# Peptides against a protein of PDB entry 8BZL: the designs that were tried, part 314

Target 1, 228 residues: chain A of PDB entry 8BZL
Amino acid sequence: SYDRAITVFSPDGHLFQVEYAQEAVKKGSTAVGVRGRDIVVLGVEKKSVAKLQDERTVRKICALDDNVCMAFAGLTADARIVINRARVECQSHRLTVEDPVTVEYITRYIASLKQRYTQSNGRRPFGISALIVGFDFDGTPRLYQTDPSGTYHAWKANAIGRGAKSVREFLEKNYTDEAIETDDLTIKLVIKALLEVVQSGGKNIELAVMRRDQSLKILNPEEIEKYV
Target 2, 242 residues: chain B of PDB entry 8BZL
Amino acid sequence: SRRYDSRTTIFSPEGRLYQVEYAMEAIGHAGTCLGILANDGVLLAAERRNIHKLLDEVFFSEKIYKLNEDMACSVAGITSDANVLTNELRLIAQRYLLQYQEPIPCEQLVTALCDIKQAYTQFGGKRPFGVSLLYIGWDKHYGFQLYQSDPSGNYGGWKATCIGNNSAAAVSMLKQDYKEGEMTLKSALALAIKVLNKTMDVSKLSAEKVEIATLTRENGKTVIRVLKQKEVEQLIKKHEEE

## One batch from the design tools (peptide; made by RFdiffusion4, then SolubleMPNN)

Design b1_p28_2_s3 (from b1_p28_2, 13 letters changed)
Fold by OpenDDE base, seed 3:
Structure b1_p28_2_s3 (fold): chain B 228 residues (1-228), chain C 242 residues (1-242), chain A 28 residues (1-28)
Amino acid sequence: as target 1 above (228 residues)
Amino acid sequence: as target 2 above (242 residues)
Amino acid sequence: SIFEFNEKVLDVLRENNLPVPGGGYYEL
């Protein structure tokens, strides 16, 4: 039954449900990731939180482990499933291998999970793309992107979601070795990139910074305004 | 378009999950439920639509469910789906309590159910639950809490919110009248009556058509109380006098 | 179970003041 075979090839070889899941991602809030020299930065467009909504429950940047964090675009409920699985894997890896996951390892795990949902009968693809950033145990900063197909690649900088095209165009022009020479410059680059698509300055940006050998820090609005 | 109306929730060409959207639309026609967070407690107020004279005066709330000693919920949508989900919430909470010897944190219980809801939007041969929920609770981490969840498996924390019929209008009124940091449970109850009086499709608000539950802390314990009809009548009367 | 919440991980994240993912209400 076609109802079980949700993701099937078209006569021309397309996986329409994967492509349509990518369209869901394009409707998501914009997320940006930049790899600096000794820093990784994630920025996300804050959607207008309803006046009475608790911002605590509207987080688009999440930790997977102490050394890895993720931003996503697309279906938030789908993202939660992926995040939970990734967190379990990170902890399992620490228990079995006695080391934290590499950013590539956990990215590949997430990618494989997504890919299985494109082949499994009776499952639709995940409607999410993710930017996964962190540090490997050797102190190397990493940035990866995954899409609904389960494809993943390493990046210096990238963006996902609604404003991703404009942000990527900005990053392609402005990402230089000089632009990431310092942690502060790297943070400024992310903020400037998001400001291409986000109106009203730093108040509408969520920014997370992970420096080498430091915990993930979410910047408050006042800290963000210092970089604007 | 019809292809995306199948029981199996699939993406449209535009990346929409129509079965989820249709479930949310169905909830828009359900009885109004609202939640308000106060400094000294949290409340649920729900429209009671099924007032059949032959219904045994079920002293128990039709729309408000106690989940455990620290949490309750209200439901808008398909009653059968609501029963399944509320039972699942109770089971999740009980399993957690048995495993960890402490009550489940409010957000964790909400999230656990939301993962189930999400699965019913992703797995074939399943339809979304036609239910939105409001959750009230207390835990040691965040104190008094109010959450809302929808058929997609999304959720959010709120100071005040509404689901079901006329929810958008109710939320607009709550945004106008809710005083952040200054809300007492008494003022929250008055606000609930004010909002319900304007948003329920009734000529006159009556206590028989409204269920209200409060969650408070007394002597270091959570107290969940469904207001008696007489107490609701007094709240309505007070509102009419103002 | 795919429906089990990793409570231990969440507790660790909270204790370390790390961001816990919220539901992102109405984000489709």
Scores: peptide ipSAE 0.025, ipTM 0.647, DockQ to the pose 0.479; fails the geometry check
Fold by OpenDDE base, seed 2:
Structure b1_p28_2_s3 (fold): chain B 228 residues (1-228), chain C 242 residues (1-242), chain A 28 residues (1-28)
Amino acid sequence: as target 1 above (228 residues)
Amino acid sequence: as target 2 above (242 residues)
Amino acid sequence: SIFEFNEKVLDVLRENNLPVPGGGYYEL
């Protein structure tokens, strides 16, 4: 069976391990990204943190650098490897080029890393999709998505994980210039999009905001409830 | 499902890593280990399954390992895999100390090992480690800490948790009885005995079947202490009197 | 090596005070 090998082509040209890694992503918690005018917003479905779990150790939104952050859906341990490598690259770029990475640059780096893991007979694909947001040095907000195959594209808005279909359908209907006219409206759009698949309102949402020339801000539950 | 039980950890059509899940299942049959975070310390308590009359009871720890001066761990799963991972933890901690002239932060040590675990789930010709770990430690950043890691390379911080046999039941009991913000090390020890008494498949809890280690701060230094059998007996006796 | 990689990651995290990603059990 071709799907028993690591990553090989089927007779009909499918890479089953890549497709199956995409199925792992579809089982992951939902993440959404929206590019506003001067803001980028990431939202993630919080799985109920166990009562005795330390919340600080349960994060699905991570800074890659001061100007870039990432949310993911799929295997958390796989995501950690990607995040760590991306962080190293961001710092290396600052040291060698004396400028921070562009969001596209670091996305391409991550995508290339993922792609290499699909082509090596000694490795399985990464079981993650990622939403990468940030600002380029010129102040342009960016949103990119990567998948297990190592493809990447720029987006105005997108979603990944188990609720991604419903969230994307919502965004396709509701992402307008008016809906992103202000930072607050953009944040509200992300929250509304997540509420299509998240139960019990803002308590089950992790939300991060990056504005131009500002660091990543993770909103607390009380701040999120103001938009609900 | 069986079709994907290959030597290489691969995705099933459903996006599952069955070799990782099977490693976790194997850990479910291991002896119980629990950890409890208190305001003034952190503890590990572990079931001793391999009791032999010729073992040196004073120094023998089956499941609790000192990693450095500020951290210890307990293990559930395959002993040989546990030995490899605990040695790796010690090496990582030592190298960090040599490089930075300060102890490795607790979470950084945990993550370093978790990245190794993850690699064994992704690289061909490797199998997952059949081991879960509980970590206790102190650092200047977060104070007393408790972590759990699994074969996937996932980890989390905890106020109280359990791995191994009857871990789900133990966690339920911990959730019921753990008082956030009010937990002293003394109360944590009592809670550990209470939970072990209910979760261990023994008619009567005995000190010979339990390992307990505490991590405290004394005079600005971390102290890791394995409780003597007599101390454990006293804890058991006290629980029986309540 | 994995070890060398982890050392580099730790350096980056230390220098930039970046949060470490984490997440509970093997659950999607």
Scores: peptide ipSAE 0.027, ipTM 0.707, DockQ to the pose 0.743; fails the geometry check
Fold by OpenDDE base, seed 1:
Structure b1_p28_2_s3 (fold): chain B 228 residues (1-228), chain C 242 residues (1-242), chain A 28 residues (1-28)
Amino acid sequence: as target 1 above (228 residues)
Amino acid sequence: as target 2 above (242 residues)
Amino acid sequence: SIFEFNEKVLDVLRENNLPVPGGGYYEL
C-alpha cells in the first residue's frame, strides 16, 4: 500500500518511489564522466539515431553554463526540466554574485531540487541521475554525480545508466594517474570505458570535452574514431 | 502490477510510468498523421476521420492547426486534449512575439509545450495528455523544421515521421523511400500520398479523407497553405497512375 | 536568453494554473 502513494516511507524505512526512480535510471543510456588533470570528459552511449531523426535533438550532453556541462541517465524530459532550472541558476548567479557558479554549487542546487521532489506532496521523484563536470573559476576540474534521491558526491570517475556497473568496474581497474596523464589519454580512457557496453565502436558514442579555460567541445565521429 | 496502473504520477517497481504508456497506446488508435521535411519546404498530412454530412462545405482543417505565421501542427489523440494544447501553443507564441518583437523559434515553442506535458506526468492529481503532435515550421536559426512530441514531454526533430494508427508501418515506409538531401516538396507530397494509401484502413484513398498542409518560403515570408481538395485529388490520381 | 525563455514557460504555467514542469519518459 505505501508504495502506491506519493514518496512516503514504508514500514521498513524505504522510499519506494525513489528506489523505483533509480530503476528508471538503470534503464537509461549509459553515461560516463572522467576528471583528468586539466580536462573533464563526458561520454554517452548514443542510441542508434533513427535514420530519419535529427541528431541535434538527440544530444545527451548539455551545457549548463560556459564552465559546466551535464550528462544524464533516465527520463529525458525530467532531465530537460533539471537542465533548464540549472541554467537559470547559473545565469542568476553570474548576475548576483558576478562570478560563474562552482561545479559543486550547481550540483548542490540540482541535488536540492531533486530532494524537494522526493519530499513534496503530490510530486514524484525525478527519474534521472546526472554527471556534472566542469571547471571552477580557479581552474580546478570537477566531476560530481547526483541521483533521484538528491544525494551528490565528488568523483574522479563515475558512470550511470544501464551499463554503469561494467563501466565502473573498468574505471576502477584502469583509472590511474598514468591513464589521465594527458588530455588524449583521458579521452581514450572514457572511450575505452564506454566500449565495454557500447557495440559498433565510435559511431554510437557522444563525447564532450572541456579543457581548462576552453569552451565545451562536442567531438564529431571522426574525432572519436582517432581515439579508438 | 495493477496497483500502479491507476495512479498518474508514480513509478512502477520497474521504473515505468504506466499512465504515460497507456496514453501512447490511446494515440496508436487515432487517425494517422505524417510529416515530411523537404529542401524547399515541409508538409503535414493527416487522416480526416470525422466526415459528417452536415459539415459545411468550407473545409476547415480538422487535424492541422496554424500556430503562428511560421508554424503549424497536426495532432493525434484525444481531441479535447489537443484543443487545450494547440491553444496553449498559440498563447505561448503570441506572448513571445509581444515580449521580444520577433517570432518564437520553432524548437523553443515545442520545448515549452513539452515542459507542460512533462508536468502532467510528474504532479499529483494530473493525468498525461493523450496527444502526440507533429510540428512544422521555419525560423532564421534552422530553416525548415519538423518535430514530434509525445505524452511524456519528450520531443525530437525529424526528416520524416508518423504518429497515430499504423505509425510503425508508416515510419518503416518513410525510412525506405526517403532520400536524404534529395527530397523536394513535390516528391514529399507524392511520398505522403503513398504512405497514407498504405497506412489508412480505407479501400480507396479519397481527398475528403486527407488533409495536407505545406509550409514554404516565398519572398522572404513563410507561407502556410492547406491544399485544396482538387489538389489532393490530383496527387491521389497521380499515385494511382504510377 | 535561456533565463528569459524559462521564465516565460513558468509564467505560462502559472497563468494557466498549471504545475511547474519536471519530467519526460520516452526517447523518441
Scores: peptide ipSAE 0.030, ipTM 0.697, DockQ to the pose 0.142; fails the geometry check

Design b1_p28_2_s3 (from b1_p28_2, 13 letters changed)
Fold by OpenDDE base, seed 4:
Structure b1_p28_2_s3 (fold): chain B 228 residues (1-228), chain C 242 residues (1-242), chain A 28 residues (1-28)
Amino acid sequence: as target 1 above (228 residues)
Amino acid sequence: as target 2 above (242 residues)
Amino acid sequence: SIFEFNEKVLDVLRENNLPVPGGGYYEL
């Protein structure tokens, strides 16, 4: 059966293992990314942390470098591998090129990594999609998405994971130049978008904000509630 | 032609890694391991299943492993897999110590092993490890810590958790009885005995069937202590009197 | 490492001071 093989083409031209990895992504917690004028915002659906679990160890938004952040949907362990490799590349780039990576560069690196895992006989695809946000060294805000296939595209706004369809539909309707006119409005847009799929308000949202020339800021629940 | 690797863990049509789930199922049949974080320490309590009548009263640790001076773990699952992983943990910890001249942070050691576990779910010719681990440790960054990891390479920090047989019931009991911010090591030990007494498939809890290790700080040093059988007997007796 | 594919994992097993993703059990 081609569906139970390594990543090979079916007679119909399908890469079943890639498609099935995309199904893993669809089961993942929802993540949203929005590019503002001088801000990038990532929001993630925070699943109810189990009682007695340390919330510190439950993170869905990770810095890749000072100027780049990533949210993901799908297999957390797979994501960690991608993140770690991306971090190494970001540091290597700083050492070799003496500049931070562009968001496109690191996205392409991640995409190439994913693609190689779809074409290697001895590997399964990564079960993750990612939203990668940040600033290029020229101060330009960027948002990219990658999927298990290793494709990537630039976006103004996008969503991944289980609620992605509803969130994208919301963003398609509500992403306007007016809606991103200010940093606060951009943050509000992300929160509103996540609230389409998150039942219990700001307490179940993880939100990361990166402004131009500023480090990543993770908003606390109280800060998030101010935008609701 | 490169030979097809029939042992590659693959996605199901539903996006599931069944080999990982089957490994987790195997762990569900393993002896119970419990971890509890207290304000003044952290403990592991594990079910001992291999009681050899010919073993002299020498306390041996079947399921609790010292990793370094600041960390220990307990294992649920395939013993051979556990031995491999615990050896790797020790190697990682030693390499870090040699490189940085300080102990590896607890979460970093856990993460390093979890990345190995993940690799065994992604690279060809490999099966998932049939092992879940509880880690106890202390570091200067977060103090006393308790972690859990599974065959997928996922991990999390916990105040209290359980792996192995009847773990769901144990976790439920821990959720009821664990007092956040008020847990002493003494209370944690009592809670561990309480939970094990209810969740172990034994007619009577005995010290022979339980391993307990505590991790504390004394004079700015980490102390990992495996409780003597007599100490465990006293804990059981105290629980029976309540 | 005792693992035959150690070289493939060591590049990932590098120290990072940045937040890492985590989760309890096998979760998506």
Scores: peptide ipSAE 0.023, ipTM 0.627, DockQ to the pose 0.389; fails the geometry check

Design b1_p28_2_s4 (from b1_p28_2, 13 letters changed)
Fold by OpenDDE base, seed 2:
Structure b1_p28_2_s4 (fold): chain B 228 residues (1-228), chain C 242 residues (1-242), chain A 28 residues (1-28)
Amino acid sequence: as target 1 above (228 residues)
Amino acid sequence: as target 2 above (242 residues)
Amino acid sequence: SVFDFNEQVLDVLRENNLPVPGGGYYEL
């Protein structure tokens, strides 16, 4: 009997493999998402890119479609599988429905995928949480989080990864209507939140911004330093 | 007895994939492989460990594999696993060429294999591949490229890197001596010899124990060349004179 | 297949738009 990766219930009703996948997420680089009024912002802790590493190949934030982007914490290879499938679904939806996916739709798709991997005897859970942000076709900004269990919820702001607790505590204290009144203030809020756990300023932050009717913009380090 | 259920890669209570980590540990015991990106080319340098006297001096690169006309790789880890993965790389590259009438982009080939590696870490009844790879290539999108992949299915692009035995020490040396923007293929070859001489557990570096391949562009074509033993001897001699 | 996948794993790969070793990519 190949001990198929069996996510089984413990005697006390826990799915240990899901909980342990959540521990893998907690070891991941910190990611933050904030929904503003007319903006969504993702920030990720840059692990010190090794001096000889090509930064092009180290992306923590990716587009799923023109109107949706995702950051993740946990296993990078697992994330790549989820991202690729989500991209295919976004394109398929455009072809079949003739409209872009809603942020909720693609989040639910990803969540359903993750959930199936928690129930199959032949699979382990995905070792990733994701922050999914974007705009619905009506121009409403959205932020969702998914975890290894396949649960998902909508958020105003949230964080995942190793520094998530401290960042969430900061966001709970500082996320106000005044703090997100402008796009620039919303960006500043994300940067300040990340600086709770990231050492040495804007150089160690990856920041992506999506505004209404605009594509994903990844800020360069110089642009980030203007907000610090 | 920590019954590591060897049959399925599962998470530990700490969120670790121990079977992947153990596969990486196995690679740490393999012969050293270096990759260095230059402005005018890219190279692989690999340690030959299995010099059996009865091996025909067949110019077969033990550790360096041509994948297509524009890409080569070097492997560290379990030889049987390496053979399976290198054959799959060739198959993927050929299928792409047939379908699109163009060579597969370098990163796309790397990613395709990495997705396979990842699957072997997630699906039941499979173990991770005990292999890390260095990839060198050229494409019209990014020019000369160097990638590294591991048993987890992670990959990254590099200016210079090392896998296998003493890889951490080699990477440290590369970080010290690699001159960004000023690296020629000639200087990269010299750097490769310098690093191998320090990282290989040999009293004296010999050309018999080193394989080197270069990838260059000549007249709008990619040229992958395995250096002859005499050329490697000259590089070693030059390093000993400096 | 170059890889020894059982049919169940192959089905899972196909269902999840994963590359099947020796078989290429399955599009959903």
Scores: peptide ipSAE 0.013, ipTM 0.604, DockQ to the pose 0.057; fails the geometry check
Fold by OpenDDE base, seed 5:
Structure b1_p28_2_s4 (fold): chain B 228 residues (1-228), chain C 242 residues (1-242), chain A 28 residues (1-28)
Amino acid sequence: as target 1 above (228 residues)
Amino acid sequence: as target 2 above (242 residues)
Amino acid sequence: SVFDFNEQVLDVLRENNLPVPGGGYYEL
């Protein structure tokens, strides 16, 4: 069967390992990204942290650089490899170009890395999709998505993981210029979008905010509850 | 489906890595290992399945390994895979010490091994390691720490956790009895004995069947010690009297 | 050894800045 070989086409032109990696993403916790006017917001479904688990080791949102952060859905161990490679590239770019990466540049780097893992019989695709948000040097907020194939696109808002369909349907209806008019409204939009698929309110949400010319801020549960 | 379980670690149509899941199942048949974080230390408690009367207690640790002066681990799964991974942990820790003239941070050592585990799930011609680990350590960044890692290369920090046989039942018991912020090393040792007594498939818990290591701080130094059989006997006896 | 990779796999690990068992590691 063609699905047993890594990175081979089926007779009908399918790359089964890439499609199956996308199914791994759909089993992941939901992540949402929204681009506001002068803010980018990432939200992730917290699976109920086991009562005895250390929350600091359960992060689905991470900084790639001072101006870029990433959320993912899918295999956490696969994501760690991608994150580490992206961080090295961000630092290398600062040293060689003397400017931070653009959000598009680092997205393209991640996408190229993923694509290379789809074109070798010696390795499987990464089982992750990513939402990459940040600010370009000119202060423009950006949101990109990548999938296991290495495809990437720019978005105003998007979602990945288990609840992605329902969250996207919500965002398609509720993402308006009025809904992102302020930073607080943009944060509320992300929380409302996640609440479509997350049970038990703000306690099960991880939320990160990056404002123009500011570092990544991860909101604490009490700060999240103020928006609920 | 037998279709996806016989070769290189590949995704199933449902996005599952069956070889990783089967490695985790193999660990479920291994002897129980517990880790408990306390305010004044951290411990590992492991089931000893291979009891040889001729083994010296001073040198015999079936499942608990010192990694460096500030860290130890316990293993559940394939012994040969465990030996390879514990050796690699020691090498990583030593290389870091030589490069930076400081001990490797606990989480960084755990992550370095987890990236190796992940690679064995992604590259062709290799199988996942059939091993889960519990790590105990101290560093200047986070103090006393407990981590768990699995064949997928996932890891997490814990206040208390269990791997191996009956791990789900052990974790349930730990959740019931673990008091956050109030856990002393003494109470953690008592809790470890209580949980092992209920989760080990033995009629009676005996000191010969249990390995316990503690990690403490004394005079600004980390002290890792394996409890003597007599100390374990005293803990068991105390539990039987309560 | 469990760490015996063929040269092609080792090259892929190094090229992608991945840890090589018994060999190279990337900084976190």
Scores: peptide ipSAE 0.012, ipTM 0.604, DockQ to the pose 0.058; fails the geometry check
Fold by OpenDDE base, seed 1:
Structure b1_p28_2_s4 (fold): chain B 228 residues (1-228), chain C 242 residues (1-242), chain A 28 residues (1-28)
Amino acid sequence: as target 1 above (228 residues)
Amino acid sequence: as target 2 above (242 residues)
Amino acid sequence: SVFDFNEQVLDVLRENNLPVPGGGYYEL
């Protein structure tokens, strides 16, 4: 059966292992990204941290570089590999080109990595989608999404994971120029979008904000509650 | 469908990695290992199953391994896989020390092994490691730490956790009795004995069936100590009197 | 950062004739 092999085409042209990796992503915690005017915001559904778990080790949002951060949905172990490779590339780029990566550049790198794992014999696809946000050196805010196939596109707003459909429907309805007019409104939009699928309010949301010429800020629960 | 169960590097139609799940199931039958973080130290407590009279070497510890001067681990699962992974942890830690002239940060060592575990779930011709680990350590960045890792290459930091047989019941007990911010090493030892007494399918808990290691800081140095049988006997006796 | 790319992991994989992975955590 073609569906049992390492990623090969079925007779009808499907890459079943890629499709099945996308099913793994759909089981992942929901992540949302929104590009504002001078801000990019990532929000992730925080799984109820087991009472005895260290919250520090349950981060779904990570920096790739000073100007780029990433959220993911799907297999966390797969995500760590992608993150590590992306971080190395960001540092390598700074050393060789003497400038930070553009958000598109690092997205394309990640996408190419994922694509190679769909085509290489003896490897399964990465079971992750990612939202990659940041600022280009010119101060332009960017949001990209990539999936297990290695495709990527630029977005104004998007969502991945188990609640992604509902969150996207909300964003399609509520993402307007007025809704992102200020940094605070943009943050509020992300929180509202996540609340479509996250129960129990701001305590179950991880939120990261990157403003123009500022470092990544992860909001604490008290800061999140101010926007709820 | 059973057709996906035998291959290590494929997703099921539902997006599952069955070989990883089966490796985790196998670990559920292994001896119980506990880890508890305290304010003044961290401990591992493990069930000792191999009490064979013909074993020539009185291993002070069968389930607890010193990794370096600042870290130790306990293992649940396939012994041969555990030996490979614990050796790899030691090698990674040693290489780091040689390269940077400082001990490897605890989480970095855990992450390094987890990346290896993940690779064995993604590359063809390899099976997942049938091993979960608990790690205890101290570093200058985060102080005392407790981590758990599984066959998938996932890990997390914990205040208290359990792997192996009856781990779910043990975790439930730990959640009930663990007092955040108030846990002393002495209280953690008592809690470990309490949980092991309930999770081990033995009529009576004995010191010969339990290994305990503590990690503390004394005079700016990490001290990893395996408790003597007499010390464990005293802990058990105290628990029986309460 | 704790997430600095650990060349030591790469060495371990090479020593075991494994391709250099990129891979992260499993959420159970």
Scores: peptide ipSAE 0.019, ipTM 0.710, DockQ to the pose 0.142; fails the geometry check

Design b1_p28_2_s4 (from b1_p28_2, 13 letters changed)
Fold by OpenDDE base, seed 3:
Parts: sequence; C-alpha cells; structure tokens
Structure b1_p28_2_s4 (fold): chain B 228 residues (1-228), chain C 242 residues (1-242), chain A 28 residues (1-28)
Amino acid sequence: as target 1 above (228 residues)
Amino acid sequence: as target 2 above (242 residues)
Amino acid sequence: SVFDFNEQVLDVLRENNLPVPGGGYYEL
C-alpha cells in the first residue's frame, strides 16, 4: 500500500499529521514578533550560519508585500511555497481591489492554504508556523500567528520555534504599555526576549523593523548592538 | 520509528521526515562533489566512480552538467534521479530565456528546482529525489555564485561546500583553508585538489577519477570549461610537489 | 513529463499555484 500522506483522524479524534507538523515547528529556529504602537518587530535566531554559507540565502524574515512581512519556524522548503503563494496573492489583491492586503486578509489566505493541506488526501501538512506582521492601510500595526493546522490568531506579542516557550514566558512578564511606548523600547523588548534563548548576544539575532508608513528594514549587526 | 520508514513522506511523531533523511543518507554514500567560489570564477570538482574501460563516454563529464551558458551543476546521488532533475533544470532555464529574453538568474533556477523537490516531499505517492546538487553560475545580480540543494528542497549559497561521501570532513577542511576575499580560481583549484586528495578513499588521486569544471567571465561572456585530464594531472602533480 | 505525478497531484499543485514539473515559475 502506498502510504499516501493522508491526514486522517485517529480513533480518539486527533489529526496526528498536524500535531507532528507542530513538532517539526518546535524544532525550528526561534522567531519572535512584537506589535508596538507605531512599529512591528520581528526577530529570529540566527542559526550559526556555516562559516562558508552565504547569509543572503538564509532568509528567515521575508517581505510578503510592502506593508507585510513574515517570519517562520519549521521546514524552510515548505515556507518558501507558502511565501510564494502569499506574495502572488498580495500582488493580485493590489491589482483587483486597488488596495494592499490587510494583515488579517493575507494571514487568512495563508491559514486557508495550510488548512487545505490538512484536509486533502495525498498531501501532508505544511511543517511551518508563521508570524505575520505589518500595517493595514489605516496605519494599524498587526501581528498574527498561524500554525500547521491553518488556525490563526492576532497577538500583541508571540514566539514560535525551539525557544518559543521561554520567549513567550519572557514576553508575558515584560510586555507592558510602557515597554512598547517608543519604537526603540519595542525593538529592545524583542532583543531581550530573544536573548533568553540565543547565545552570544546580538550577533546571533536577525531583526526586521517595520514602522508606520515605512518600508521593512533589516537591521545590521551594528544597529542591533546599539540596543543591547 | 520504523513504521514511518516505508511510508510516503509523512511526519514522524517527533516531526521528522524520515524519507527525506534517508535520501540524504543515501547521498552520503555517493561520490564526492566540491564547489568553490573565487573572486574571478567558480569551480566544481567531482569524483568519477564509473571508470569502465568499455564506456564510450569516458571523456564526457559523468557528474557535471551544463545547464545553460551561465550555469552548471554537479550531482551526488541516484543517477536516474539526477538525469531527471538536470533535464528539468535545462527546461526551466530555456523557458525563462524564451519568456523574458534574458538568462534566468542563478538563484531563481535553483529555487524553481527546489520547489519541485519540495513537492516530492509533500505529496503522497511520491518519494524524495535521492539527489543533492551543487550549482555554479554567473548572473548580473550577484556575479559568481555557488549553491547547494538537498532532497528536502532546501538550498543555500556557499563560498565553498561539499556533498556526497566524506562531505563533513571536506567542509571542515574548506573552512580551515578557504581565505575569504582572497580566493583566486587558481587557489581554488589547488584547494579542490587538496581536499579531494584527503576525502576520496583512494591511496593516490588520479586525473581519471576527478572531473573539474570552471566557470569564468571572458570579454563579458560566461565560459564554462571542463578541464582536460592533462590539466587535472598537472594540478595533482603540483599538489604532490607542495 | 518524466515526473510520475498522477493527475490528482498535478491538480493539487495547480490549484495551489505550486511548481509543476515543466510548468511555470513565479518570480518573488
């Protein structure tokens, strides 16, 4: 019997392939997202890029559109498929609706895509969770998380991947209105959160910042060190 | 867990894709392939294992494939899978050229194939390709480039890397000897010979067992050249004298 | 295509705008 990748219910009502895809996510590099007042920040754990690897090809934070970016944890190849579909949808939306997608809209699109891969015979779930951040056209900062099941929720702050538990525990204690009062404080919060699980300080962190009415900025190591 | 070993690529309870891991393990037993990026070019060096006296194609590259005028690849793994994937690479590159009237960017060709590889890891009734590839190329965006892809559909850019047999040891040696920003193609060729001499399970490195291709720019054109056996012999001899 | 995709898999790929062997590629 060709064991087709089939997500089926167990006798006890579990979708084991979805749960196991979530275990794949937990093995991924840590990503954190924080929504500030007028800023959204994504941070990711830089795996020790092999000394001879080109860091350019290790994209853990990617733009989906000018107003939306995504970090992921889990299978990189699976993530690329999701990213490509999301980018096409963002462009299609601009052409058909004449406005950029809302962060919720594109999150729902990604979530629906993931959900279809849990329900269709002959395919396995995507082994990724994503943090999707950006600004709606009204200037509202948004953060969403989606998982392999195709569920999604809005967050003030969240984390995914290997260190997600420790990072979330840190954020639960330290995410206050005062801690996000300024853009710099929000960035500092993300760095501090990642430092709970990242060894050797700011050199092993990648940060992306999107401010209201500004493009996505990837911070260089020197810029990150200023916040440490 | 053994119950996932024979299945199409599904997640284990631990979130592992065993069929992908087993495909990667199979590649670990394939002939060694090296890639090294230099300032003035990029090279592939591959172990030739099939040296049968009755092979008519003894003079042709067994493991290095020209993809287009600006790219070549080497393969470690299942030969039949390699043939399928290299043909697909050529088709993708050609379709892009016809559509856009310019050569496909190197990374875009790599990603296109990697998305196909990924599909074979996600859809039922399919097995992963038992193939890793090294890609060398030049484009106007990033100049000389070296990429590696695996059965998962993951890829990365590299300054130097190795796939196949003893790849971990080769990568370790490359990390020690690769001088970032100072690597010439001449130095890269010498480094390739040095690494192959240590990583190939042969008492003596011979030119018949090594294929080397270089990619350079001459007069604003990409030149892909497979080294002649005599040229490889000279490189080996030089290494033995050092 | 030498790719032994059954029609069901090909349809899933197309419906999700996923790469099909010999098919188109979308630029990022």
Scores: peptide ipSAE 0.010, ipTM 0.713, DockQ to the pose 0.061; fails the geometry check

